# Ledger of designs, part 162: peptides against a protein of PDB entry 6B4E

Target 1, 295 residues: chain A of PDB entry 6B4E
Amino acid sequence: TNFDKISKMFWHYKDKIAQIKQDIVLPIKKADVNVRNLLSRHKRKINPKFGQLTNSNQQLFKIQNELTQLINDTKGDSLAYHWILNFIAKAVVHQAETEVRVKPESALPLGKLTLYLLVQFPELQELFMARLVKKCPFVIGFTCEIDTEKGRQNMGWKRNNENKWEDNTSYDERMGGILSLFAIITRLQLPQEFITTTSHPFPIALSWHILARICNTPLNLITNTHFVILGSWWDAAAVQFLQAYGNQASKLLILIGEELTSRMAEKKYVGAARLRILLEAWQNNNMESFPEMSP

## One batch from the design tools (peptide; made by RFdiffusion4, then SolubleMPNN)

Design b2_p26_2_s1
Fold by OpenDDE base, seed 2:
Structure b2_p26_2_s1 (fold): chain B 295 residues (1-295), chain A 26 residues (1-26)
Amino acid sequence: as target 1 above (295 residues)
Amino acid sequence: MEEEEEKKKEEELKKKVEEEIEKVLE
């Protein structure tokens, strides 16, 4: 694993966030009042739709169509179009931090919706990835020390208004939620209408990178969060990952489930204990995936 | 001694991961 490359990717997306603010968010504040009003209306219509997702494909398709129409309404103004996509990127990640955090299986409908939008609107891809990396750098396998303020910030830790860091449990759960969403996206097939015409923007290979990069991370940088997000990934994508890579996937699952947890056994991480339970379930031919969505 | 053992374990894990990556990329 080339960690220099990963670091460069991380900072690329950090820079992208700054660019988005400068080139998209701030300019809209000074845009024509009609444009601002349009975007405000669209924002109000778009925002609740992510929470309206259910385990129903019918509902998913409805929401996909509604969002597609709303986004298309902005294409006449490039700045407005990019603004609404950035808003969507933020909203999707926010849903992962809140809903997926407490109900991991909700990542499936959210992931399907997101993947559809990423393919339908390619400009969303960089906006979404930048937001993901900012909030959860684990999605690209980036890890740094969290013993410093800057390190914690880089790893997506939040401070409250009193300048107090969020508690470990809150951080772990948020990271797990975001990674669950990303994991789902990587293991989903493209919608039928795109399979022959478009390549997958975030393919299953990115899951491989996450696992491999975490395994290659210096052990002194491995925390409970790493195991939590690996567990979240496992629930979200392990079955499909095994289907994709076969024996090679199996080896990597053993590396994270057995070898990595064993190397860190002295830390007695709760996340590691859970990951071992998942490994044992798999060894007993009881690996589970999220329920498929209803028609 | 403990640090050396930890380093050895880390290097072993890295080696295994790299080997698997190479196989998948082939």
Scores: peptide ipSAE 0.024, ipTM 0.560, DockQ to the pose 0.060
Fold by OpenDDE base, seed 3:
Structure b2_p26_2_s1 (fold): chain B 295 residues (1-295), chain A 26 residues (1-26)
Amino acid sequence: as target 1 above (295 residues)
Amino acid sequence: MEEEEEKKKEEELKKKVEEEIEKVLE
């Protein structure tokens, strides 16, 4: 694992966030009142759509169509279009932080919607990835020390208005929620209408990178969060990962489930214990996946 | 001693991971 490359990628997306603010968010605040009003209306219509997702494909398709129309309405103004996409990127990640963290299986409909939008609107891809990396660097297998304020910030830790860090459980759950979404996206097949025309923007290989990079991370940087997000990934994508890579996938699952947990056994991480349970379930031919969505 | 053992364990894990990555990328 080339950690320098990963670091460069991390900072690339950090720079992208800064660029988005400069080139998209701030300019809109100074835009014509008609444009601002349009975007305000669209924001109000778009935002509730993510919460309207259910385990129904019919509902998913309805929302996809509605969002498609709303986004298309902005294409006449490039700045407005990019602003809406950036808003969507933020909204999707927020949904992962709030809903998916408490109901992991909700990642499936959210992931399907997100993947559809990523393919339908390619400009969303960079905006979304930048937001993901900012909020959850684990999505690219990036880890740094969290003994410093800057380190914690880089790893997506939040402070409240009293300058107090969020508690470990809250952080773990948020990271798990975001990673669940990303894991789902990586393991989903493209919608049928896109299979022959485009490549998957975030393919299953990115899941491989997450696992491998975490396994190669210096052990002194491994925390309970690493195991929590690995468990979240496992629930979201392990079955499909095994289908994609076969024996090689099995080896990597053993590496994270057995070897990595064993190396960190002295820490007695709760996340590691859960990951071992998942490994054992798999070994007993009881690996579970999220239920498929209804028609 | 504990630090040395941890380092050894880390290196062993890295080797295993790298070997698997190499197999998939080849």
Scores: peptide ipSAE 0.024, ipTM 0.569, DockQ to the pose 0.057
Fold by OpenDDE base, seed 1:
Structure b2_p26_2_s1 (fold): chain B 295 residues (1-295), chain A 26 residues (1-26)
Amino acid sequence: as target 1 above (295 residues)
Amino acid sequence: MEEEEEKKKEEELKKKVEEEIEKVLE
């Protein structure tokens, strides 16, 4: 694992966030009133749709079509188009932090919708990835120390209005929710209409990178959160990961489930205990995936 | 000594897994 490369990727996306603010978010505030009104209307129509997702493919397709039309309505103005995509990127990640956090299986419909949008609107890819890395650096296997304020900020820790850090449980759950979404996206097949014409924007190889990079992370930087997000990833993608990489996947699952947890046993991390349970379930031929969506 | 050997073996395994996946992705 080249940690310098990972660090460069992390800061690339941090810079992208700054660029988005400067080039998209701030300029739109000064845009023509008609453009601002258009975007306000579209924002109000778009935002509820992510919460309207269910385990129904029919509902998914409906929402996909509705969002497609709403996004297309903005293409006449490049700034408006990029603004609405950035809004969607933020909204999707927010949905992961809230809904997926409490109901991990909701990552599946959300992930399908997101993947569709990422393919349909390629400009969303960089915006979405930047938001993911900002909120959950684990998606690229980045880890830094959290004993400093800057370190915590870099790792996506939030402060409340009273400048108090969020509690560990809240942080763990948010990270788990975001990573669940990303894991789902990486293991999903492209929609049939795109499979022959487009490459997957965030393929299953990115899941490999997450696991491998965490396994190679210095032990002094490994926290309970690492095990929590590995567990979230496992629930979301382990079955499909094994299907994709076979024996190599098995080796990596054993590394995270057995070896990494064993190395950190003295810490008695709750997340590590859960990961061991997942490993044992797999060893007993009881590995589970999220339920498939209905027609 | 056994613990160090186990750690070394694990590191070798990790490296091997990384190398093998690179071949798959190529």
Scores: peptide ipSAE 0.025, ipTM 0.549, DockQ to the pose 0.098
Fold by OpenDDE base, seed 5:
Structure b2_p26_2_s1 (fold): chain B 295 residues (1-295), chain A 26 residues (1-26)
Amino acid sequence: as target 1 above (295 residues)
Amino acid sequence: MEEEEEKKKEEELKKKVEEEIEKVLE
């Protein structure tokens, strides 16, 4: 694992966030009143759509079409278009950290919607990844120390209005929710209409990178959160990961489930205990995946 | 033909990823 490369990637996206603020978010405040009004209306229409997802493909397709139309309405103005995509990127990640954290299986419809939008609107990809990395650096396998304020900030820890850090459980669950979404996206097949025209923007190989990079992370930087997000990833993508990489996948699952947990046994992390349970379930031929969506 | 090329690329990627397994936890 080339950690220098990962760090460069991390800071690239941090810079991208700053760039987005400077070049997209702030300029819209000074844009033509008609553009601002358009975006305000669209924001109000778009935001509820993510919460309207169910385990129904029919409902998914409806929402896809509605969002597509709303986004297309902004294409006449490049700044407006990028602003609405950035809003969507933020909204999707927010949905993951609020809803998926408490209902992991909701990552499936959200992931399908997100993947569709990422392919339909390629400019969303960079905006979305930047937001993901900012909120959950684990999506690229980045880890740093959290003993400093800057370190915690880099790892996506939030402070409340009283400048108090969020509690460990809240952070763990939030990271788990975001990673669940990303894991789902990586293991989903492209919609049939796009298979011949484009490559998968975030393929299953990115799941491999997450696992491998975590396994190669210095042990002194490994926390309970690492095991929590590995468990979230496992629930979301382990079955499909095994299908994709076969024996090599098995080796990596054993590495995270057995070897990594064993090396950290003295810490008695709750997340590690859960990961061992998942490993044992797999060893007993009882690996589960999220249920498929209804027609 | 495009589908075949995409499948080939996917297979090549899988092979490359598999080669990286030995670098894990060294």
Scores: peptide ipSAE 0.024, ipTM 0.623, DockQ to the pose 0.051

Design b2_p26_3_s1 (from b2_p26_3, 11 letters changed)
Fold by OpenDDE base, seed 1:
Structure b2_p26_3_s1 (fold): chain B 295 residues (1-295), chain A 26 residues (1-26)
Amino acid sequence: as target 1 above (295 residues)
Amino acid sequence: MSFLEEYIAKLEEEVEEFSKELEKKL
């Protein structure tokens, strides 16, 4: 694992967030009143759509079509178009932080919707990855120390209105929710209409990088959160990961489930205990995946 | 090295090699 490369990637996306603010968010505040009104109306229509997702493909397709129309209405103005895409990127990640956090299986419909939008609107890809990396650096296997305020901020820790850090459980669950969404996206097949024309923007290889990079992370930087997000990833993608890489996948699952947990046993991390249970379930041929969506 | 340690070391090496191969395809 080249940690310098990972660090460069992390800072690339951090810089992208700053750029988005300067080039997209701030300029819209000064845009023509008609543009601002358009975007306000579209924002109000778009925002509830993510909460309307169910385990129904029919409902998914309805929402996909509605969002596609709403996004297309903004294409006449490049700034408005990018603003709407950035809003969607933020909304999707927010949904992962809130709904997926408490109901991990909701990552599947959300992931399908997101993947569709990422393919349909390629400009969303960079905006979405930047938001993901900002909120959950684990999606690219980045880890830094959290002993400093800057370190915590870099790892996506939030402060409340009283400038108090969120509790460890809240952070762990929120990271797990975001990573579940990303894991789902990486293991989903492209919609049938795109398979022959487009490559997958975030393929299963990105899941490989997450696991491999965490395995190679210095042990002094490994926390309970690492095991929590690995468990979230496992629930979301382990079955499909094994299908994709076979014996090589098995080796990596053993490394995270057996070796990494054993090396950190003295810490008695709850997340590590859960990951060990998932490993044992797999060894007993009881590996489970999220239920498929209904027609 | 215990048998387990040798086995893990081999897995780590194989995973690293495969990781490098995947990076070339991305």
Scores: peptide ipSAE 0.205, ipTM 0.778, DockQ to the pose 0.109
Fold by OpenDDE base, seed 3:
Structure b2_p26_3_s1 (fold): chain B 295 residues (1-295), chain A 26 residues (1-26)
Amino acid sequence: as target 1 above (295 residues)
Amino acid sequence: MSFLEEYIAKLEEEVEEFSKELEKKL
């Protein structure tokens, strides 16, 4: 694992976030009143859509169509178009931090919707990835020390208005929610209408990189959060990961489930204990996946 | 090295090599 490369990628997306603010968010505040009003209306219509997802493909398709129309209405103004996509990127990640956090299986409909939008609107891809990396650097297998304020900020820790860091459990759950969404996206097939014309924007290989990079992370940087997000990834994508890479996938699952947990046993991480349970379930031919969505 | 340690070392090496191969294909 080339950690310098990963670090460069991390900072690339941090720079992208700054660029988005400068080139998209701030300019809209000074845009024509008609454009601002349009975007305000669209924001109000778009925002509730992510919470309207259910375990129904019919509902998913309805929301896909509604969002597609709303986004297309902005294409006449490039700045407005990019602003609405950036808003969507933020909204999707927020949904992962809140809903997927408490209901991991909700990652499936959210992931399907997100993947559809990423393909339908390619400009969303960089905006979404930048937001993901900012909120959850684990999506690219980035880890740094959290002994400093800057380190914690880089790893996506939040402070409240009293400058108090969020609770460990809250952080773990948020990271797990975001990673569940990303894991789902990486393991989903493209919608049928795109399979022959488009490459998958975030393919299953990105899941490989997450696991491999975490396995190679210096042990002194490994925390309970690493195991929590690995468990979240496992629930979301392990079955499909094994289907994709076969024996090579098995090797990597053993490394995270057995070796990494064993190396960190003295820490008695709750996340590690859960990951071992998942490993054991797999070894007993009882690996589970999220249920498929209804028609 | 114990048998287990040797096994794990081999897996780590194989995973690393496969990772390099995947990066070339991306």
Scores: peptide ipSAE 0.212, ipTM 0.780, DockQ to the pose 0.109
Fold by OpenDDE base, seed 4:
Structure b2_p26_3_s1 (fold): chain B 295 residues (1-295), chain A 26 residues (1-26)
Amino acid sequence: as target 1 above (295 residues)
Amino acid sequence: MSFLEEYIAKLEEEVEEFSKELEKKL
């Protein structure tokens, strides 16, 4: 694992967030009233749609079509188009932080929707990844120390209005929710209409890198959160990951489930205990996946 | 090193090599 490369990637996306603010978000505030009104209306229509997802493909397709139309309405103005995509990127991540956090299987419909949008609107890809990395650096296998305020900020910790850090459980669950979404996206196949025309924007190899990079992370930087997100990833993608990489996948699952948990046993992390349970279930041929969506 | 430790070390090496291969394809 080249940690320098990972660090460079992390900071690239941090810079991208700053650029988005400067080049997209702030300029729209100065745009003409018609553009602002258009975007306000679209925002109001788009925002609830992510919460309207169910385990129904029919509902998914409906929402896909509705969002496609709404986004296409903005293409005549490049700034408006990028603004709406950035809004969508933020909204999707927010759904992961809130809904997927409490209902991990909801990552499947959300992931399908997101993947569709990422392919349909390629400009969303960089915006979405930047938002993911900002909120959950684990998506690229980045870890830094959290003993400093800056370190915590870099790792996506939030402060409340009183400048108090969120509690560990809240952080762990949010990270788990975001990682679940990303894991789902990486293991999904492209919609049939895109398979022959485009490559997967966030392929299953990115899941490999998450796991491998965590395995190679210095042990002094490993926290309960690492195990929580690994567990979230496991529920979301382990079955498909094994299908993709076979024996190589098995090796990596053993490394995270057995070796990494063993090395950190003295910490008695609850996330590690759960990951061991998942490993044992797999060893007993009881690995589970999220249920497939209905028609 | 115990047999298990040697086995894990081998796995780590193999995973690292495979990781490098995958990274080149991205």
Scores: peptide ipSAE 0.214, ipTM 0.780, DockQ to the pose 0.109
Fold by OpenDDE base, seed 2:
Structure b2_p26_3_s1 (fold): chain B 295 residues (1-295), chain A 26 residues (1-26)
Amino acid sequence: as target 1 above (295 residues)
Amino acid sequence: MSFLEEYIAKLEEEVEEFSKELEKKL
């Protein structure tokens, strides 16, 4: 694992967030009142759509069509278009931090919707990835120390209004929610209409990189959160990961489930204990996946 | 090294090699 490369990627996306603010968000605040009003109306229509997802493909397709129309309505103004996409990127990640956090299986409909939008609107890809990396650097396998304020900020820790760090459990669950969404996206097949014309923007290989990079992370940087997000990933994608890479996938699952947990056993991390349970379930041919969506 | 340690070391090497191959495709 080339950690310098990972660090460069991390900072690239941090810079992208700053750029988005300067080039998209701030300019819209100064835009024509008609443009601002249009975007405000669209924002109000778009925002609730993510919460309207269910385990129904019919509902998913409805929402996909509605969002597609709303986004297309902004294409006449490049700045408005990019602003809407950035809003969507933020909204999707926020949904992962809130809903997926408490209901991991909700990552499946959200992931399907997100993947559709990422393919339909390619400009969303960089906006979305930048937001993901900012909120959850684990999506690219980035880890740094959290003994400093800057380190915690880099790893996506939040402070409340009293300038206090969020609780460890809150952070773990939030990271797990975001990672679940990303894991789902990586293991989903492209919608049928895109399979022959488009490559997957975030393929299953990105899941490989997450796991491999965590396995190679210095042990002194490994925290309970690493195991929590690995468990979240496992629930979301392990079955499909094994299907994709076969024996090679098995090797990597053993490394995270057995070896990494064993190396960190003295820490008695709750996340590590859960990951061992998942490993044991797999060894007993009881690996579970999220239920498929209903028609 | 225990048999298990040697086995794990081999797995780590194989995973690293495969990782490099995947990086070339992406």
Scores: peptide ipSAE 0.212, ipTM 0.780, DockQ to the pose 0.109

Design b2_p26_3_s2 (from b2_p26_3, 10 letters changed)
Fold by OpenDDE base, seed 4:
Structure b2_p26_3_s2 (fold): chain B 295 residues (1-295), chain A 26 residues (1-26)
Amino acid sequence: as target 1 above (295 residues)
Amino acid sequence: MSFLEEYIANLEKEVEEFSKELDEKL
């Protein structure tokens, strides 16, 4: 694992967030009133769509079509188009932080919708990755110390209105929610209409990198959160990961589930205990996945 | 090629490299 490369990627997307603010978000505030009104209306229509997802593919396709139309309506103005995509990127991540956090299986319909949008609107890819890295650096296997204010900020910790850090449970759950969504996206097949014409924008290899990079992370930087997000990833993608990489996937699952947890046993991390339970379930031929969506 | 596209294009190489490391460890 090349940690310099990971760090470079992390800071690239931190810079990208700053760029998005300067080049997309701020300019729209000064744009023509008609453009601002259009975007305000579209924002109000788009925002509730993510909460309208169910375990139904029929409902998913409906939402996909509605969002596609709303996004296409902005293509006449490049700035408006990029603004609405950035809004969507933020909204999807927010949905992961709030809904997927408490209901992990909701990552499946959200992930399917997101993957569709990433393929249909390629400009969303950079915007979405930037938001993911900002909110949950674990998606690229980045880890730094959290003993400093800057370290906590880099790892996506939030402060409340009183400038107090969020509690560990809240942080762990948010990271787990975002990582669940990311894991789902990486293990989904492309929609049928794209499978022969487009490469997967966020392939299963990204899941490989998360696991591998965490395994190579210095042990002094490993926290309960690492095990929580690994557990979230496991629930979301372990079955499909095994299908993709076979014996090498098995080795990697053993490495995180047994070896990494054993090395950190003295810390008595709750997340590590959960991950060991998942490993044991797999060893007993009882690995579970999220149920498939209905037609 | 965007930064992300370049990252994605190099994924398989990194998978192969770590796969070899796994064979050494397990």
Scores: peptide ipSAE 0.525, ipTM 0.937, DockQ to the pose 0.908
Fold by OpenDDE base, seed 3:
Structure b2_p26_3_s2 (fold): chain B 295 residues (1-295), chain A 26 residues (1-26)
Amino acid sequence: as target 1 above (295 residues)
Amino acid sequence: MSFLEEYIANLEKEVEEFSKELDEKL
């Protein structure tokens, strides 16, 4: 694992966030009143859609169509179009932080919607990845020390209004929620309408990178959060990961579930204990996946 | 190509590299 490469990617997306602010968000504040009004109306219509997802494909398709129309209405103005996509990127990640963290299986409909939008609107891809890396750098296997304020900020820790860091449990759950969504996206098949015309924008190999990079992370940087997000990933994608990579996938699952947990046993991380339970379930031929959505 | 597109294009190389590392460890 080349850690310099990972760091380069991390900082690239940090710069991208700054660029988005400069080139998209700030200019819209000075845009024509008609454009601002359009975007305000669209924002109000779009924002509730992510919370309207259920375990129903019919509902998913309805929302996909509604969002597609709303986004297409902005294409006449490039700045407006990019602004609405950036808004969507933020909204999707926010949904992962709030809903998926408490109901991991909700990642499936959200992931399907997100994947559809990523393919339908390719310009969303960079915006979404930038937001993901900022909020949860684990999605690219980035880890740094959290002994400094800057380190915590880089790893996506939040401060409250009193300038107090969020609780460890809250951070772990948020990271788990975001990673669950990401994992789901990586293991989903493209919608039938795109499968012959487009390559998967966030393929299963991204899941491989997460696991591999964590396995090569210096042990002194490994925290409970690493095990929590690995557990979240496992629930979301382990079955499909095994299908994709076979024996090599099995080796990776053993490496994270047995070897990494054993090396960190002295820390008695709760996340590590859960990961070992998942490993044992797999060894007993009881690996579970999220239930399929209804028609 | 975008940075992301370049990253994705190189994914398989990294998969292969780590796959070899796995074979050395397990």
Scores: peptide ipSAE 0.529, ipTM 0.938, DockQ to the pose 0.903
Fold by OpenDDE base, seed 5:
Structure b2_p26_3_s2 (fold): chain B 295 residues (1-295), chain A 26 residues (1-26)
Amino acid sequence: as target 1 above (295 residues)
Amino acid sequence: MSFLEEYIANLEKEVEEFSKELDEKL
């Protein structure tokens, strides 16, 4: 694992966030009143759509179509188009932080919607990855120390209105929610209409990278959160990961589930205990996946 | 090629590299 490469990617997306603010978010405030009004209306229509997702494919398709139309309405103005995509990127991540954290299986419909949008609107990909890395650096296997304020900020820790850090449980759950969404996206097949024309924008190999990079992370940087997000990933993608990489996937699962947890046993991390339970379930041929969506 | 596209394009190489490391460890 090349940690310099990971750091480069992390800081690239930190810069990208700053660029988005400078080149998209701020300029739109000075845009024509008609454009601003259009975006305001579209924002109000788009935002509730993510909360309207269910385990129904029919409902998913409806929302996909509605969002597609709303986004297409902005394509006549490049700035407006990028602004609405950036808004969507933020909204999707927010949904993962709030809904998926408490209901992990909701990652499936959200992931399907997100993957569809990423393919349908390729410009969303960079915007979405930037938001993901900002909110949950674990998606690229980035880790830094969290003993400093800057370290915590880099790892996506939030402060409340009183400038107090969020509690560890809240952070762990948010990271788990975001990682669940990311994991789902990586293991989903492209919709049939795109399979022959487009490559998967966030392929299963990204899941491989997360696991591999965490396995090679210095042990002094490994926290309970690492095990929590690995557990979230496991629930979301382990079955499909095994299908994709076979014996090598098995080795990685053993490496994170047994070796990494054993190396950190003295810390008595709750997340590590859960991951060991998942490993044991797999060893007993009881590995589970999220249920498929209804028609 | 965007930064992300380049990252995605090199994924398989990194998979292979770590796969070899796995074979050495297990």
Scores: peptide ipSAE 0.526, ipTM 0.937, DockQ to the pose 0.915
Fold by OpenDDE base, seed 1:
Structure b2_p26_3_s2 (fold): chain B 295 residues (1-295), chain A 26 residues (1-26)
Amino acid sequence: as target 1 above (295 residues)
Amino acid sequence: MSFLEEYIANLEKEVEEFSKELDEKL
């Protein structure tokens, strides 16, 4: 694992976030009143759609169509179009931080919607990846020390209104929620209408990179959060990962579930204990996946 | 190519490289 490359990617997307603010978010505040009004109306219509997702494919398709129309309405103005996509990127990640955090299986409909939008609107891809990396650097296998304020900020830790860091449990759960969504996206098949016309924008190999990079992370940087997000990933994608990479996937699952947990046993991380349970369940031929969506 | 597209294009190489490392470890 080349950690310099990982760092380069991390900082690229940190810079991208700054660029988005400068080139998209700030300029729209000075845009024509008609454009601002349009975007305000669309924002109000779009925002609740993510919470309207259910375990129903019919409902998913309805929401996909509604969002597609709303996004297309902005294409006449490039700035407005990019602004609405950036808004969607933020909203999707926010949904992962809140809903998926408490109900991991909700990542499936959210992931399907997101993947559809990523293919339908390619400009969303960079915006979404930037938001993901900012909020959860684990999605690219980036890790740094968290004993400094800057380190914590880089790893996506939040401060409250009293300038206090969020508690460890809250951080772990948020990271788990975001990672669950990402994992789902990487293991989903493209919608039928796109299979022959485009490549998967966030393929299963991205899941491989997460696991591989964590396995090669210096042990002194491994925290409970690493095991929590690995557990979240496992629930979301382990079955499909095994299907994709076969024996090599099996080796990697053993590496994270057995070897990495054993090396960190002295820390008594709760996340590591859970990951060990997931490994044992798999060894007993009891690996579970999220339930499929209804028609 | 965007940065992301370039990253995606190089994924399989990294998979292959780490796959070899796995064979050495397990």
Scores: peptide ipSAE 0.528, ipTM 0.938, DockQ to the pose 0.905

